# Ledger of designs, part 19: peptides against a protein of PDB entry 2C5K

Target 1, 91 residues: chain A of PDB entry 2C5K
Amino acid sequence: EDPFQQVVKDTKEQLNRINNYITRHNTAGDDDQEEEIQDILKDVEETIVDLDRSIIVMKRDENEDVSGREAQVKNIKQQLDALKLRFDRRI

## One batch from the design tools (peptide; made by RFdiffusion4, then SolubleMPNN)

Design b1_p12_8_s4 (from b1_p12_8, 7 letters changed)
Fold by OpenDDE base, seed 1:
Structure b1_p12_8_s4 (fold): chain B 91 residues (1-91), chain A 12 residues (1-12)
Amino acid sequence: as target 1 above (91 residues)
Amino acid sequence: KEWEKELLKRLE
């Protein structure tokens, strides 16, 4: 088991849930899940910060190549940013 | 967080 990859997997599942919600709800505040989705967005943001910190520690203390992990986190950040824009554009 | 603790232990 790789804890880093497990966290990445869980984060991608959260992003997928947010994407599905936005696709079905194009009006802000018209559903009782709106607040829960906002909480998930914040949880993902916090998780990304923690993933970045783990990579910094690996670069400092380990001799392993972290480029693959950096690419994974970059991809998650890009997905989150795109979803935030779509979520905020709902009227 | 538990997952963070596990990740940090692996990095140590």
Scores: peptide ipSAE 0.152, ipTM 0.717, DockQ to the pose 0.173
Fold by OpenDDE base, seed 2:
Structure b1_p12_8_s4 (fold): chain B 91 residues (1-91), chain A 12 residues (1-12)
Amino acid sequence: as target 1 above (91 residues)
Amino acid sequence: KEWEKELLKRLE
C-alpha cells in the first residue's frame, strides 16, 4: 500500500467527520465534542504540511510525476479551508 | 511522523 494514499484517505475521513459535526452543531460550544473537533482541524492542517513536504521530496529526489498527488492535496486544502470558515462562523 | 518515514523509505 502507498502510505501517501493512506494518509490522504485518513485525512478525508477526518474532514468528513468535521463536516458532519458542523451540520449537527450550528451553535458554538454547545457540545462536549467541540474541543475534539478543534483538535482534528489542527491535525489535518499539520498533515497537509507533511503531505506537501513529501511531494517536494518526491519531485526533487525521484523526479516523478507528482501532479496527481498535488491535485489530491489541493482538494484537501480547499475542503479544510471551507470547514474552518464554517466552524468559525457558528454563533 | 512514522508514515513520512515509511513513504521516504519506499522512495529510496
Scores: peptide ipSAE 0.153, ipTM 0.719, DockQ to the pose 0.170
Fold by OpenDDE base, seed 3:
Structure b1_p12_8_s4 (fold): chain B 91 residues (1-91), chain A 12 residues (1-12)
Amino acid sequence: as target 1 above (91 residues)
Amino acid sequence: KEWEKELLKRLE
């Protein structure tokens, strides 16, 4: 088992949960789960930092091709940014 | 985080 891939998978699951929440709750503050969703967004942000750090270490210390991992993290960042925008634009 | 420790072990 690759712990990097497990973290990526878990993060994508969190993003999916946020996406589903936004889809069903297009009004800010209309549900008791909103604070939990905000916490999940922050957790994802922290996880991305840790994933980036791991890639930096691999690239520096092992000189491995990390392009695949970089692409995965980039995708997660893009999803997070899109979800943040959608979340903040709720009326 | 526990997963971070496991990830670091793989980098060793």
Scores: peptide ipSAE 0.153, ipTM 0.712, DockQ to the pose 0.171
Fold by OpenDDE base, seed 4:
Structure b1_p12_8_s4 (fold): chain B 91 residues (1-91), chain A 12 residues (1-12)
Amino acid sequence: as target 1 above (91 residues)
Amino acid sequence: KEWEKELLKRLE
C-alpha cells in the first residue's frame, strides 16, 4: 500500500467534486453546499502542502527518485488553481 | 483517514 498514491487519488476525487459543483452552480452563495465546497478547496490546499512535505521527506530519508511524485503534485496544483479561478469568478 | 495517518507518520 502506497499512502501517497491513495492521497493523490482522494485529492483527485475532491477536485472532481469541485469541478462538478462549479459547472452546476455559476452563482456564488446561492446554494447550501457552497460552504462545503469551500471547505473541500481548503482541504485540497492543505493536502497539497502535506504531499509536498512528504516528497521532501522522501528525498531526505529514502533518497528515492521523486520526479514522478513531483509531477503528480504539480498536476494537482494546476487543477486546483484552475478550479479556484473558476470558483472565485462566480457572481 | 487512515492514509492521512500513514502520510503524517512519514513526515515525523
Scores: peptide ipSAE 0.156, ipTM 0.712, DockQ to the pose 0.180

## One batch from the design tools (peptide; made by RFdiffusion4, then SolubleMPNN)

Design b2_p13_1_s1 (from b2_p13_1, 5 letters changed)
Fold by OpenDDE base, seed 4:
Order: structure tokens, then sequence, then C-alpha cells
Structure b2_p13_1_s1 (fold): chain B 91 residues (1-91), chain A 13 residues (1-13)
């Protein structure tokens, strides 16, 4: 499989895990998994940087239509931002 | 992951 698509898939699975965690843990700091979830959030942020870089390189070297990949990354960014907001709003 | 490593390697140029 295309490494880009596999990374996207893995990232979406991470986001899904975070979403499920927030749903089950609406109180901040009441579970020993919270630090791991915070680490995953940061991991996703770094992965998005890598995804964006790969698109830039593809544009430059392949001159291929990357609109589909850009849309995928945009979707991931939107999901991440929404999850960060929900995560940070927990009391 | 292996896929992420491959992605990074392809981008390091």
Amino acid sequence: as target 1 above (91 residues)
Amino acid sequence: SESLEKLREATEK
C-alpha cells in the first residue's frame, strides 16, 4: 500500500481512539491513560507535518495532482482541531 | 511506523 495512505489510515485510527477516550472521560485527569492520549495528540500533530511535506515533495518532483491528498490532510486537521477543543474543555 | 518512516525517507530530499 501507498505509505501516504497507510499513514492517513493510522492517523485516523489515532483520532478515533482519542474521540472514544473523550467520550468516556469527560473529566480531566481522572484516568492514567490521559497522558498517553496527550502524547497521541502531539504525535498526530507531527504526523500532519510529515503528510504536508510529502505533498509538497510530490508536487515538486512528480507534478502529480495532489488535490485528493490535500483534502485528506485537511480533513485530518479539522478532526484534530475539534478533538483538541473537546479535550481541553474537559473539567 | 514503517509506513511513516517510508514517508519521511521519501520526503527528506
Scores: peptide ipSAE 0.504, ipTM 0.901, DockQ to the pose 0.790
Fold by OpenDDE base, seed 2:
Structure b2_p13_1_s1 (fold): chain B 91 residues (1-91), chain A 13 residues (1-13)
Amino acid sequence: as target 1 above (91 residues)
Amino acid sequence: SESLEKLREATEK
């Protein structure tokens, strides 16, 4: 069990849910789940901070190659930014 | 989640 990888997996599932929601709801405020999706977006942002912190600690304490984990977090950040842009542009 | 909690606990070092 690797908590980092599990968190990454869960985060990607959250991003997938958000993506599907935006596709089905191209107008803002048209569904009762709108507020929940906004909360998930914020949760993902906070989770990314936690992932980055864990990488810093790993680099400091274990002296291991963290390039793979950094790439995973970078990918999540890019997905989040794209989804936030799409979500905010809904009319 | 439990995994997120474990991740945060490890980061507190």
Scores: peptide ipSAE 0.504, ipTM 0.901, DockQ to the pose 0.804
Fold by OpenDDE base, seed 1:
Structure b2_p13_1_s1 (fold): chain B 91 residues (1-91), chain A 13 residues (1-13)
Amino acid sequence: as target 1 above (91 residues)
Amino acid sequence: SESLEKLREATEK
């Protein structure tokens, strides 16, 4: 078991849920799930901090290549930023 | 989640 990869997987599933919600709800404030989606966005942000910290510790304590993990986190950050922009631009 | 907790425990090093 690799906790890092499982967390990445769970985070990507959260991002997918947010994406699907935005496609179904392009008007802000018209659904009772919107507050829950806002909470998920914040949860993803906090999880990214944890992922980054884990990479820092791995660089320090282990002699392993972390470039792959850094690329995964970078991709998640890019997805989150794009979704936040789309979510905030809803009328 | 269990995986997130394990990740945080490792980060406490």
Scores: peptide ipSAE 0.501, ipTM 0.900, DockQ to the pose 0.792
Fold by OpenDDE base, seed 3:
Structure b2_p13_1_s1 (fold): chain B 91 residues (1-91), chain A 13 residues (1-13)
Amino acid sequence: as target 1 above (91 residues)
Amino acid sequence: SESLEKLREATEK
């Protein structure tokens, strides 16, 4: 399978987990899993960097339209930003 | 993950 697509899929699953956690834990520091969720947030952030770099390489080395991949990464970034905001705004 | 590693390797070139 295409590593890019698998990474995207895995990342979206991580985002989904974070979303579910925030929904269940709308108070900061009230659960032992919070640190793990914070780690996942950082992991996703770093993964996005890797995804972006891969697209840059494709543009350079491959004669293929990358618009679809760029849209996928953009969507992930938007989701991450929204989740970060929600996570940080918990009381 | 394995996929992430492969992605990084491809990006390395």
Scores: peptide ipSAE 0.504, ipTM 0.901, DockQ to the pose 0.817

Design b2_p13_1_s2 (from b2_p13_1, 8 letters changed)
Fold by OpenDDE base, seed 3:
Structure b2_p13_1_s2 (fold): chain B 91 residues (1-91), chain A 13 residues (1-13)
Amino acid sequence: as target 1 above (91 residues)
Amino acid sequence: SPAVEALRKATEA
């Protein structure tokens, strides 16, 4: 399988895990897993950098339509931003 | 992950 699509899939699974955690833990600092969730959020941020770089290289080297991949990454960024907002707003 | 590593290697150039 294309590494790009596998990374997208894995990232979406991470986002889903974060979403489920937030829904079950609406108060900050009440769970020992919170630090792990924070680490996953940062991992997703770093992964998005890799995804964006891959698109840049594809534009340069393959000269293929990357609109579909750009849309996928945009969707992931939107999900991450929403989850970060929800996570940070917990009191 | 292995997938991230593979993606990174593909984008080194």
Scores: peptide ipSAE 0.358, ipTM 0.863, DockQ to the pose 0.809
Fold by OpenDDE base, seed 2:
Structure b2_p13_1_s2 (fold): chain B 91 residues (1-91), chain A 13 residues (1-13)
Amino acid sequence: as target 1 above (91 residues)
Amino acid sequence: SPAVEALRKATEA
């Protein structure tokens, strides 16, 4: 498996973990894992930057259709945005 | 992670 797909897979697993955490913890700051989840959110944000950069380089260096990869990253961004909203809305 | 590092290395240009 190429690095891009592996990163996508790992990122989606991280998002899944965040989702599960939010569903179990509707109160902010009431769990020892709160800070770890916040760190994962930031890690995903940085990973998305790397994914986008890889697509840009691929477009430049390899005249191949990257629409599939762009769609994958778009999906990840949408999931992240939704989770960030839910996470921040916890009281 | 190793995967992220591999991706970043492949995107050095």
Scores: peptide ipSAE 0.363, ipTM 0.866, DockQ to the pose 0.835
Fold by OpenDDE base, seed 4:
Structure b2_p13_1_s2 (fold): chain B 91 residues (1-91), chain A 13 residues (1-13)
Amino acid sequence: as target 1 above (91 residues)
Amino acid sequence: SPAVEALRKATEA
């Protein structure tokens, strides 16, 4: 498996963890893990940058169809945005 | 993570 797909997989697992956390903790600041979850959110954001960079390089250097990878990253971004919204709206 | 590092190494940007 290429690094891109592994990173996508790992990122989706991180998003899943965040989703589960939000489900269990609908009140902000009431759990010792909240800071860790916030860190994971930021980690995912940074990882998305890395994923996008890899696609740019692939377009430039490999001249391969990257539409599939772009769709994967788009999906991850959408999931992240949704989770961030849910996380931030907790009272 | 190792996967991220591998991805970065493959990324020549």
Scores: peptide ipSAE 0.359, ipTM 0.867, DockQ to the pose 0.776
Fold by OpenDDE base, seed 1:
Parts: C-alpha cells; sequence; structure tokens
Structure b2_p13_1_s2 (fold): chain B 91 residues (1-91), chain A 13 residues (1-13)
C-alpha cells in the first residue's frame, strides 16, 4: 500500500471517530473530549492539503491518470464538510 | 503520522 492510500485510510478512520462522537454527544461543550475532536477536525483539514499537493506533484511528474485519487479526496472533503456542519449545529 | 510524513516526503520531489 502506497503512502497516499494509507493516508486516505487513516483519514477515513478519523472521520468515522468524529461521526461516532457527534452521534453520542449532540450537546456542545459538555464533554472532556470536545477539544480533542476539534483538534482531529483540524488535523483532517491539514491532511487534505497534503493529499491535494501529492496529486498536483503526480500530475506534474508521473503523467498518469489521477482521477481516482481526485475522487477519493473529493469524497473525504465532502465527508469532512458534512461532519463540520453537524458538529457546529449541536446545541 | 508516519504515513503523512511519507506522503509529504514523496511530494517534496
Amino acid sequence: as target 1 above (91 residues)
Amino acid sequence: SPAVEALRKATEA
């Protein structure tokens, strides 16, 4: 497994943890893990930047089809945006 | 993470 796919896998696991947390904690600010979940959200955002950069370099240097990787990153971005919206809307 | 570091290293080329 190449580094790109490993990062995608790890990122999806982080998103899954956030999803489970939101499901169990629909009230904001009443749990000790709140700050940790916020940190994970930021980590995912930064990781997406790294994923995008890797695709740009691959387009430049390897001249191979990157559409599959672009689709994977797009999916991760959509999941993150949905989770951020749900996280921010907690009462 | 090690995976992120490996990805970053590959991207620095």
Scores: peptide ipSAE 0.363, ipTM 0.867, DockQ to the pose 0.881

Design b2_p13_1_s3 (from b2_p13_1, 7 letters changed)
Fold by OpenDDE base, seed 1:
Structure b2_p13_1_s3 (fold): chain B 91 residues (1-91), chain A 13 residues (1-13)
Amino acid sequence: as target 1 above (91 residues)
Amino acid sequence: SSNLEALRKATEE
């Protein structure tokens, strides 16, 4: 019911799909889905911007404790960066 | 998604 938490959940599912793809396809450019996976990587990157903005608004307008949400976004960023590195290292 | 749109709407300036 919380839009923030649902977006986090959906984003983590996208990251999981990317992880599975990299595991199955360690060679670049030999699969029809590679461009789709690249698009998902960009979508996740853009979603992280939206998540960060939502935290800024909460801090400004509601003055609630956002440390938990900040930790969640930090974790997603770390996962994305690791997956980008693995994806780019494929031969 | 509806949730993503709701999140974006909340951050409109």
Scores: peptide ipSAE 0.376, ipTM 0.867, DockQ to the pose 0.682
Fold by OpenDDE base, seed 3:
Structure b2_p13_1_s3 (fold): chain B 91 residues (1-91), chain A 13 residues (1-13)
Amino acid sequence: as target 1 above (91 residues)
Amino acid sequence: SSNLEALRKATEE
């Protein structure tokens, strides 16, 4: 088992949930789940910090190629930023 | 999750 890859997988599932919510709720403040979605957004942000730290440690201690992991985290960051923008722009 | 905790533990200074 690779904890990094499992965390990436779980994070992507959270991003998918947020994406689906935004699609169904294009107006702000009209649903009781909005606060939960905001919490998930923050959880993803914190998880990204943990993922980045793990890569730093791997570069320091493991002497492994981290390019693949860096690309995965970059993709997650891009998805999160896009979702945050869409979420905040809801009227 | 346990995986997230394992990841955090691995990054301890």
Scores: peptide ipSAE 0.376, ipTM 0.868, DockQ to the pose 0.751
Fold by OpenDDE base, seed 2:
Structure b2_p13_1_s3 (fold): chain B 91 residues (1-91), chain A 13 residues (1-13)
Amino acid sequence: as target 1 above (91 residues)
Amino acid sequence: SSNLEALRKATEE
C-alpha cells in the first residue's frame, strides 16, 4: 500500500467532480453545492502542498528517483489551475 | 482520509 498514490487517486477524483460541476453550472451562485465545491478546491490546494512535502522528504531520506511522483503532482497542479480559472470566470 | 493523515505524519519535521 502506497499512501502517496492513494492520495493522488483521491485528488484526481475530486478534480473530476469539480470539472463536472463547472460543466453543469456555468452561472455562479445558482446551486446549493457551490460552497462545497469551493471547499473541495481549497482542500485540493492544501493536499498538493502535502504531496510536495512528501516528495521532499523522499529525496532527503530515501535517496530514490522521485521524477515520476513530481510529474504526477505537476499534472494535478495544472488541472487545478485550469479548473480554478474556469470556476472564477463563471457569470 | 487515513491515507492523507499517513502522508502528513510521514512528513513531520
Scores: peptide ipSAE 0.379, ipTM 0.868, DockQ to the pose 0.683
Fold by OpenDDE base, seed 5:
Structure b2_p13_1_s3 (fold): chain B 91 residues (1-91), chain A 13 residues (1-13)
Amino acid sequence: as target 1 above (91 residues)
Amino acid sequence: SSNLEALRKATEE
């Protein structure tokens, strides 16, 4: 029903997939799926931009309390940053 | 996804 919450859910699922991939593939470039994982990382980054924009619009137009949504996006950003670091440090 | 597109549409500034 709420597209924001569904997008958050889908994004967290993507992050979980990336996490599982890193766990199984600690060597860079040894799997055909690595390019797909790279694409997912970029997709998540772009999705976060959309999530942030939606919060800005709600604050501006509806003047709603968006603290909960801001916390959700902050959490996603933190997860993404951690995963990107782990992914890039693979040998 | 459809939800992502719906979100983007709602953010038309």
Scores: peptide ipSAE 0.382, ipTM 0.870, DockQ to the pose 0.777

Design b2_p13_1_s4 (from b2_p13_1, 7 letters changed)
Fold by OpenDDE base, seed 2:
Formats: sequence, C-alpha cells, structure tokens
Structure b2_p13_1_s4 (fold): chain B 91 residues (1-91), chain A 13 residues (1-13)
Amino acid sequence: as target 1 above (91 residues)
Amino acid sequence: SEAVEELRKATEE
C-alpha cells in the first residue's frame, strides 16, 4: 500500500464531509458539529504540509517524476481554499 | 490518522 495515495484518499473524504456540512448549514454555529468541522479543516491543512514534505523527499531520494503527486496536492489545496472561503462567509 | 503517521515516518529521512 502507498501511504501517499491513502492519505490523499482520506483527505478527499474529509473535504467531502466539510462540503456536505456547509451545504446543510448556511448559518454559522447552528449545531454541535461546528467545532468538529473546524477541527477537520485544520487537520486537512496540516495533512497538506505532510503531503508536500513527502514529495520533497521523493525528489531528493528517489529521483522520480513527482508531477502527478504535485497535481494531486494542488487539487486538494484548491478544494480546501474554496471550502474555507465558503465556511467563513456563513452568517 | 494511521495513514498520515505512516506517511510522516516515511518522510523522516
């Protein structure tokens, strides 16, 4: 099993969870799961740091093409940024 | 998560 791909998969599931929550809760602080969702957002941010570090190590040690992995991380970053904006704009 | 920990361990080179 490739740990990188498993982390990407888990992160995308977290992003999907956040997206569904935002869709159902357009008012900030309206239920008990608000804090949990905020924690997941921060968890994803930290996970992205770990993903980027792994790519740096691959470039250094494996001398392999990492373009595919970089594209995956870029996509996750874009999704996270969009979700953060939507989450923060809730009234 | 377990997967993140495995990734981090592999990165600690």
Scores: peptide ipSAE 0.406, ipTM 0.871, DockQ to the pose 0.846
Fold by OpenDDE base, seed 3:
Structure b2_p13_1_s4 (fold): chain B 91 residues (1-91), chain A 13 residues (1-13)
Amino acid sequence: as target 1 above (91 residues)
Amino acid sequence: SEAVEELRKATEE
């Protein structure tokens, strides 16, 4: 498995963890893991930058169709945005 | 993570 696909897999697992946390903790600041979840959200955000850069390089150097990878990153971005909204809207 | 670092190395501009 190439690094891109491994990063996608790991990122999706992080998103899944965040989703589960929000489900269990619908009140802001009521848990010791709150800061850790915030850190994971930022980590995913930064990872997406790396994923996007990899696609740019692939377009430049690999002469390969990147549409599939672009779709994967788009999906991750959509999931992250939804989770950020849910996380920030907790009472 | 290791995977992120490998991705970064492979895609340096």
Scores: peptide ipSAE 0.406, ipTM 0.871, DockQ to the pose 0.798
Fold by OpenDDE base, seed 5:
Structure b2_p13_1_s4 (fold): chain B 91 residues (1-91), chain A 13 residues (1-13)
Amino acid sequence: as target 1 above (91 residues)
Amino acid sequence: SEAVEELRKATEE
């Protein structure tokens, strides 16, 4: 499997972990793992930058259809945004 | 992660 797909897979696993955490911890600051979850959120944001860069390079150098990869990144961004909203709304 | 590092290497501008 190419690095792009592996990164997508790993990122989706991170998002899943965050989702599970939010479902178990609906109150902010009630668990020692919250700082780690916040770090994962930031890590996903930075990873998305790398994914986008890879698509730009592929468009430039390979002249291949990148629509599939763009859709995957778009999906990840949508999931991240939803999780960030849920995480930030915890009281 | 290791996968991210490999991706970065593959996307050298």
Scores: peptide ipSAE 0.407, ipTM 0.871, DockQ to the pose 0.836
Fold by OpenDDE base, seed 1:
Structure b2_p13_1_s4 (fold): chain B 91 residues (1-91), chain A 13 residues (1-13)
Amino acid sequence: as target 1 above (91 residues)
Amino acid sequence: SEAVEELRKATEE
């Protein structure tokens, strides 16, 4: 497995953890893990930048079809945006 | 993580 796919896998696991946390904690600021979850959200954002950069390099240097990788990153971005919205709407 | 570092190594903007 190449590094890109491993990063995608790890990122999806992080998103899953965030989703489970939101399900268990619908009130903001009442749990010791909230700061850690906020940090994970930021880590995912930064990882997406790295994933996008890797696709740009692949297009330039390897001239391979990157449509599949672009779709994977798009899906991760959509999941992250949805989780951010849910996280911020907690009262 | 290790995976992120490996991905970064392959990336030259």
Scores: peptide ipSAE 0.405, ipTM 0.870, DockQ to the pose 0.749

Design b2_p13_2_s1 (from b2_p13_2, 9 letters changed)
Fold by OpenDDE base, seed 1:
Structure b2_p13_2_s1 (fold): chain B 91 residues (1-91), chain A 13 residues (1-13)
Amino acid sequence: as target 1 above (91 residues)
Amino acid sequence: MEEEKKKLEELAK
């Protein structure tokens, strides 16, 4: 088992939940889950920081090619940024 | 997420 890939998978599942919520709720503050979704957004943001840190450690200690992992994290960052924009634009 | 927190700690060595 690769713990990096497991964290990536879990993060992508959280992003998917946020995406589904935004699709169902185009008005801000109209649902009891609003605050929970905001918390999940922050959790994902923190997880991305930790993923980046893990890559730094691997580059330092493991002598392995991390380009694939860097690409995965970049993709997650782009997804998060897009979702944050959509979430904040709700009326 | 507790499980994710534990896994991230493993990644940090």
Scores: peptide ipSAE 0.170, ipTM 0.799, DockQ to the pose 0.169
Fold by OpenDDE base, seed 4:
Structure b2_p13_2_s1 (fold): chain B 91 residues (1-91), chain A 13 residues (1-13)
Amino acid sequence: as target 1 above (91 residues)
Amino acid sequence: MEEEKKKLEELAK
């Protein structure tokens, strides 16, 4: 079991949920789930920080090649940024 | 979310 990959997987699932929500709710504040989605967005953001920290620790303690993990986190960041932009542009 | 919390703790080396 690789906890890093599990976190990545869970994060991607959260991003997917957010994406689907935005698609269904293009008007801000018109649904009871709005606050929950906002919380998930923040949670994902914090999770990314933790993922980055884990990579730093791996570099320090294990001196392993982390380029693959860095690429995964970069991808998640890009997805989050895109979703945040879409979410914030809702009227 | 709860699973995430536990998994993140495992990443805290």
Scores: peptide ipSAE 0.175, ipTM 0.802, DockQ to the pose 0.163; fails the geometry check
Fold by OpenDDE base, seed 5:
Structure b2_p13_2_s1 (fold): chain B 91 residues (1-91), chain A 13 residues (1-13)
Amino acid sequence: as target 1 above (91 residues)
Amino acid sequence: MEEEKKKLEELAK
């Protein structure tokens, strides 16, 4: 399978885990897993950077149509930003 | 995250 799509899939699964955690824990600091969730958020941020870099390389070196991949990364960024906002707004 | 790390390395060109 395309490594790009595998990374996208893994990232979306991580975002799903975060979403489920926020749903179950709408109060900050009420669970031992909160630090792990924060780490996952950072991991996703770094993964998005790597995904963007891969697109830049493909556009530069291979001159491929990357619009589909750009749309996928944009969607992931939007999901991450929404989850970060929800996570930070917990009281 | 080891698998994902490996996949990211594979993406690197």
Scores: peptide ipSAE 0.168, ipTM 0.797, DockQ to the pose 0.163
Fold by OpenDDE base, seed 3:
Structure b2_p13_2_s1 (fold): chain B 91 residues (1-91), chain A 13 residues (1-13)
Amino acid sequence: as target 1 above (91 residues)
Amino acid sequence: MEEEKKKLEELAK
């Protein structure tokens, strides 16, 4: 079991949940799940910070090639940024 | 998120 990959997987599932919500709710604050989705967005942001920290620790303590993990986190950041933009644009 | 907390603790060693 690789905890890093499990967290990445779970984060991507959360992003997918947010994407599906935005698709169904193009108006801001139109249902009771709005606040929950906002919380999930913040949770993903914090998770990304923790993923980055884990990579820094790997570089420092293990001196391993972390390029693959950095690419995965970069991809998640890009997905999050796109979803945040779409979410915030809703009227 | 429940599983994430435990997994993130493992990532922090």
Scores: peptide ipSAE 0.172, ipTM 0.802, DockQ to the pose 0.167; fails the geometry check

Design b2_p13_2_s2 (from b2_p13_2, 9 letters changed)
Fold by OpenDDE base, seed 3:
Structure b2_p13_2_s2 (fold): chain B 91 residues (1-91), chain A 13 residues (1-13)
Amino acid sequence: as target 1 above (91 residues)
Amino acid sequence: MEEEKKRLEELAS
């Protein structure tokens, strides 16, 4: 098992849950789960920081080609930013 | 997330 890929997978599942929630709740504060979703957003945000750290360590210590992992993290960041924008734009 | 936190700690160190 690759811990990096497992974390990426778990993060993408969290993003999917957030996406589904936003689709069902277009009005802010209309559901008791909103606070939990906000917490998940922050958890994903922190997870991305940790993923970036792992890549920095790989570049520094192992000097491996990290382009693939960087692309994966970039994709997750883009998804998160889009979801945050959609979440915050709800009235 | 507990197991995930452990995995992230391993990745970041």
Scores: peptide ipSAE 0.210, ipTM 0.800, DockQ to the pose 0.169
Fold by OpenDDE base, seed 5:
Structure b2_p13_2_s2 (fold): chain B 91 residues (1-91), chain A 13 residues (1-13)
Amino acid sequence: as target 1 above (91 residues)
Amino acid sequence: MEEEKKRLEELAS
């Protein structure tokens, strides 16, 4: 079991939920779940910080090839930024 | 969230 990959998987599932929510609720304040979605966005941000830290440790202490993991985190960051923009632009 | 928290703890250990 690779905890890093499990966290990545869980994070991507959270992003998918947010994406589906925005699609169904393109108006701000549409329903009672909006606050929960905002919390999930913050949780994903914090998770990305932890993922980055783990990569730094592997690179420093183990001198391991982390290119693949860096690419995965970069992709997650791009997805998060896009979703945050869409979420904030809702009228 | 509990699953993710558990995995993050494993990642930090």
Scores: peptide ipSAE 0.218, ipTM 0.803, DockQ to the pose 0.164
Fold by OpenDDE base, seed 4:
Structure b2_p13_2_s2 (fold): chain B 91 residues (1-91), chain A 13 residues (1-13)
Amino acid sequence: as target 1 above (91 residues)
Amino acid sequence: MEEEKKRLEELAS
């Protein structure tokens, strides 16, 4: 078991849920799930910070090549940024 | 979510 990969997987599933929600709800504040989705967005944002921290710890404590993990986090960040833009642009 | 939180704490510590 790799907890990093598990967190990445869970985060990507959250992003997928957000994506699906935005697709179904292009009007802001018209659904009871709106607040939950906003919470998930913030949760993902905080999770990314924790993922970055874990990479720093791995570099420090294990001195392993973390380029692969950094790329994964970068990808998640890009997905989040795109979703945030779409979410915020809803009217 | 809570399980993930625990895993994150382990990773970031």
Scores: peptide ipSAE 0.217, ipTM 0.805, DockQ to the pose 0.168
Fold by OpenDDE base, seed 1:
Structure b2_p13_2_s2 (fold): chain B 91 residues (1-91), chain A 13 residues (1-13)
Amino acid sequence: as target 1 above (91 residues)
Amino acid sequence: MEEEKKRLEELAS
């Protein structure tokens, strides 16, 4: 098992949950789950930091191509940024 | 969740 891919998978599932929440709740502060969703957003941000750290370690300690993993993390960052924008723009 | 935290720690070590 590749722990990097497992973390990526779990992160994408969290992003999917956030996306579904935003589509169901277009008004800020109208649901008691909103605080939990905000916590998940922060958890994803921290996870991205950890994923980046893992890539740095691989570049340093391993002789493997990391371009694929870098692309995966870039995609997750883009998804998170888009979701944060949508979440913050709710009225 | 605890397992994921452990995996992340291993990746960043």
Scores: peptide ipSAE 0.212, ipTM 0.799, DockQ to the pose 0.169

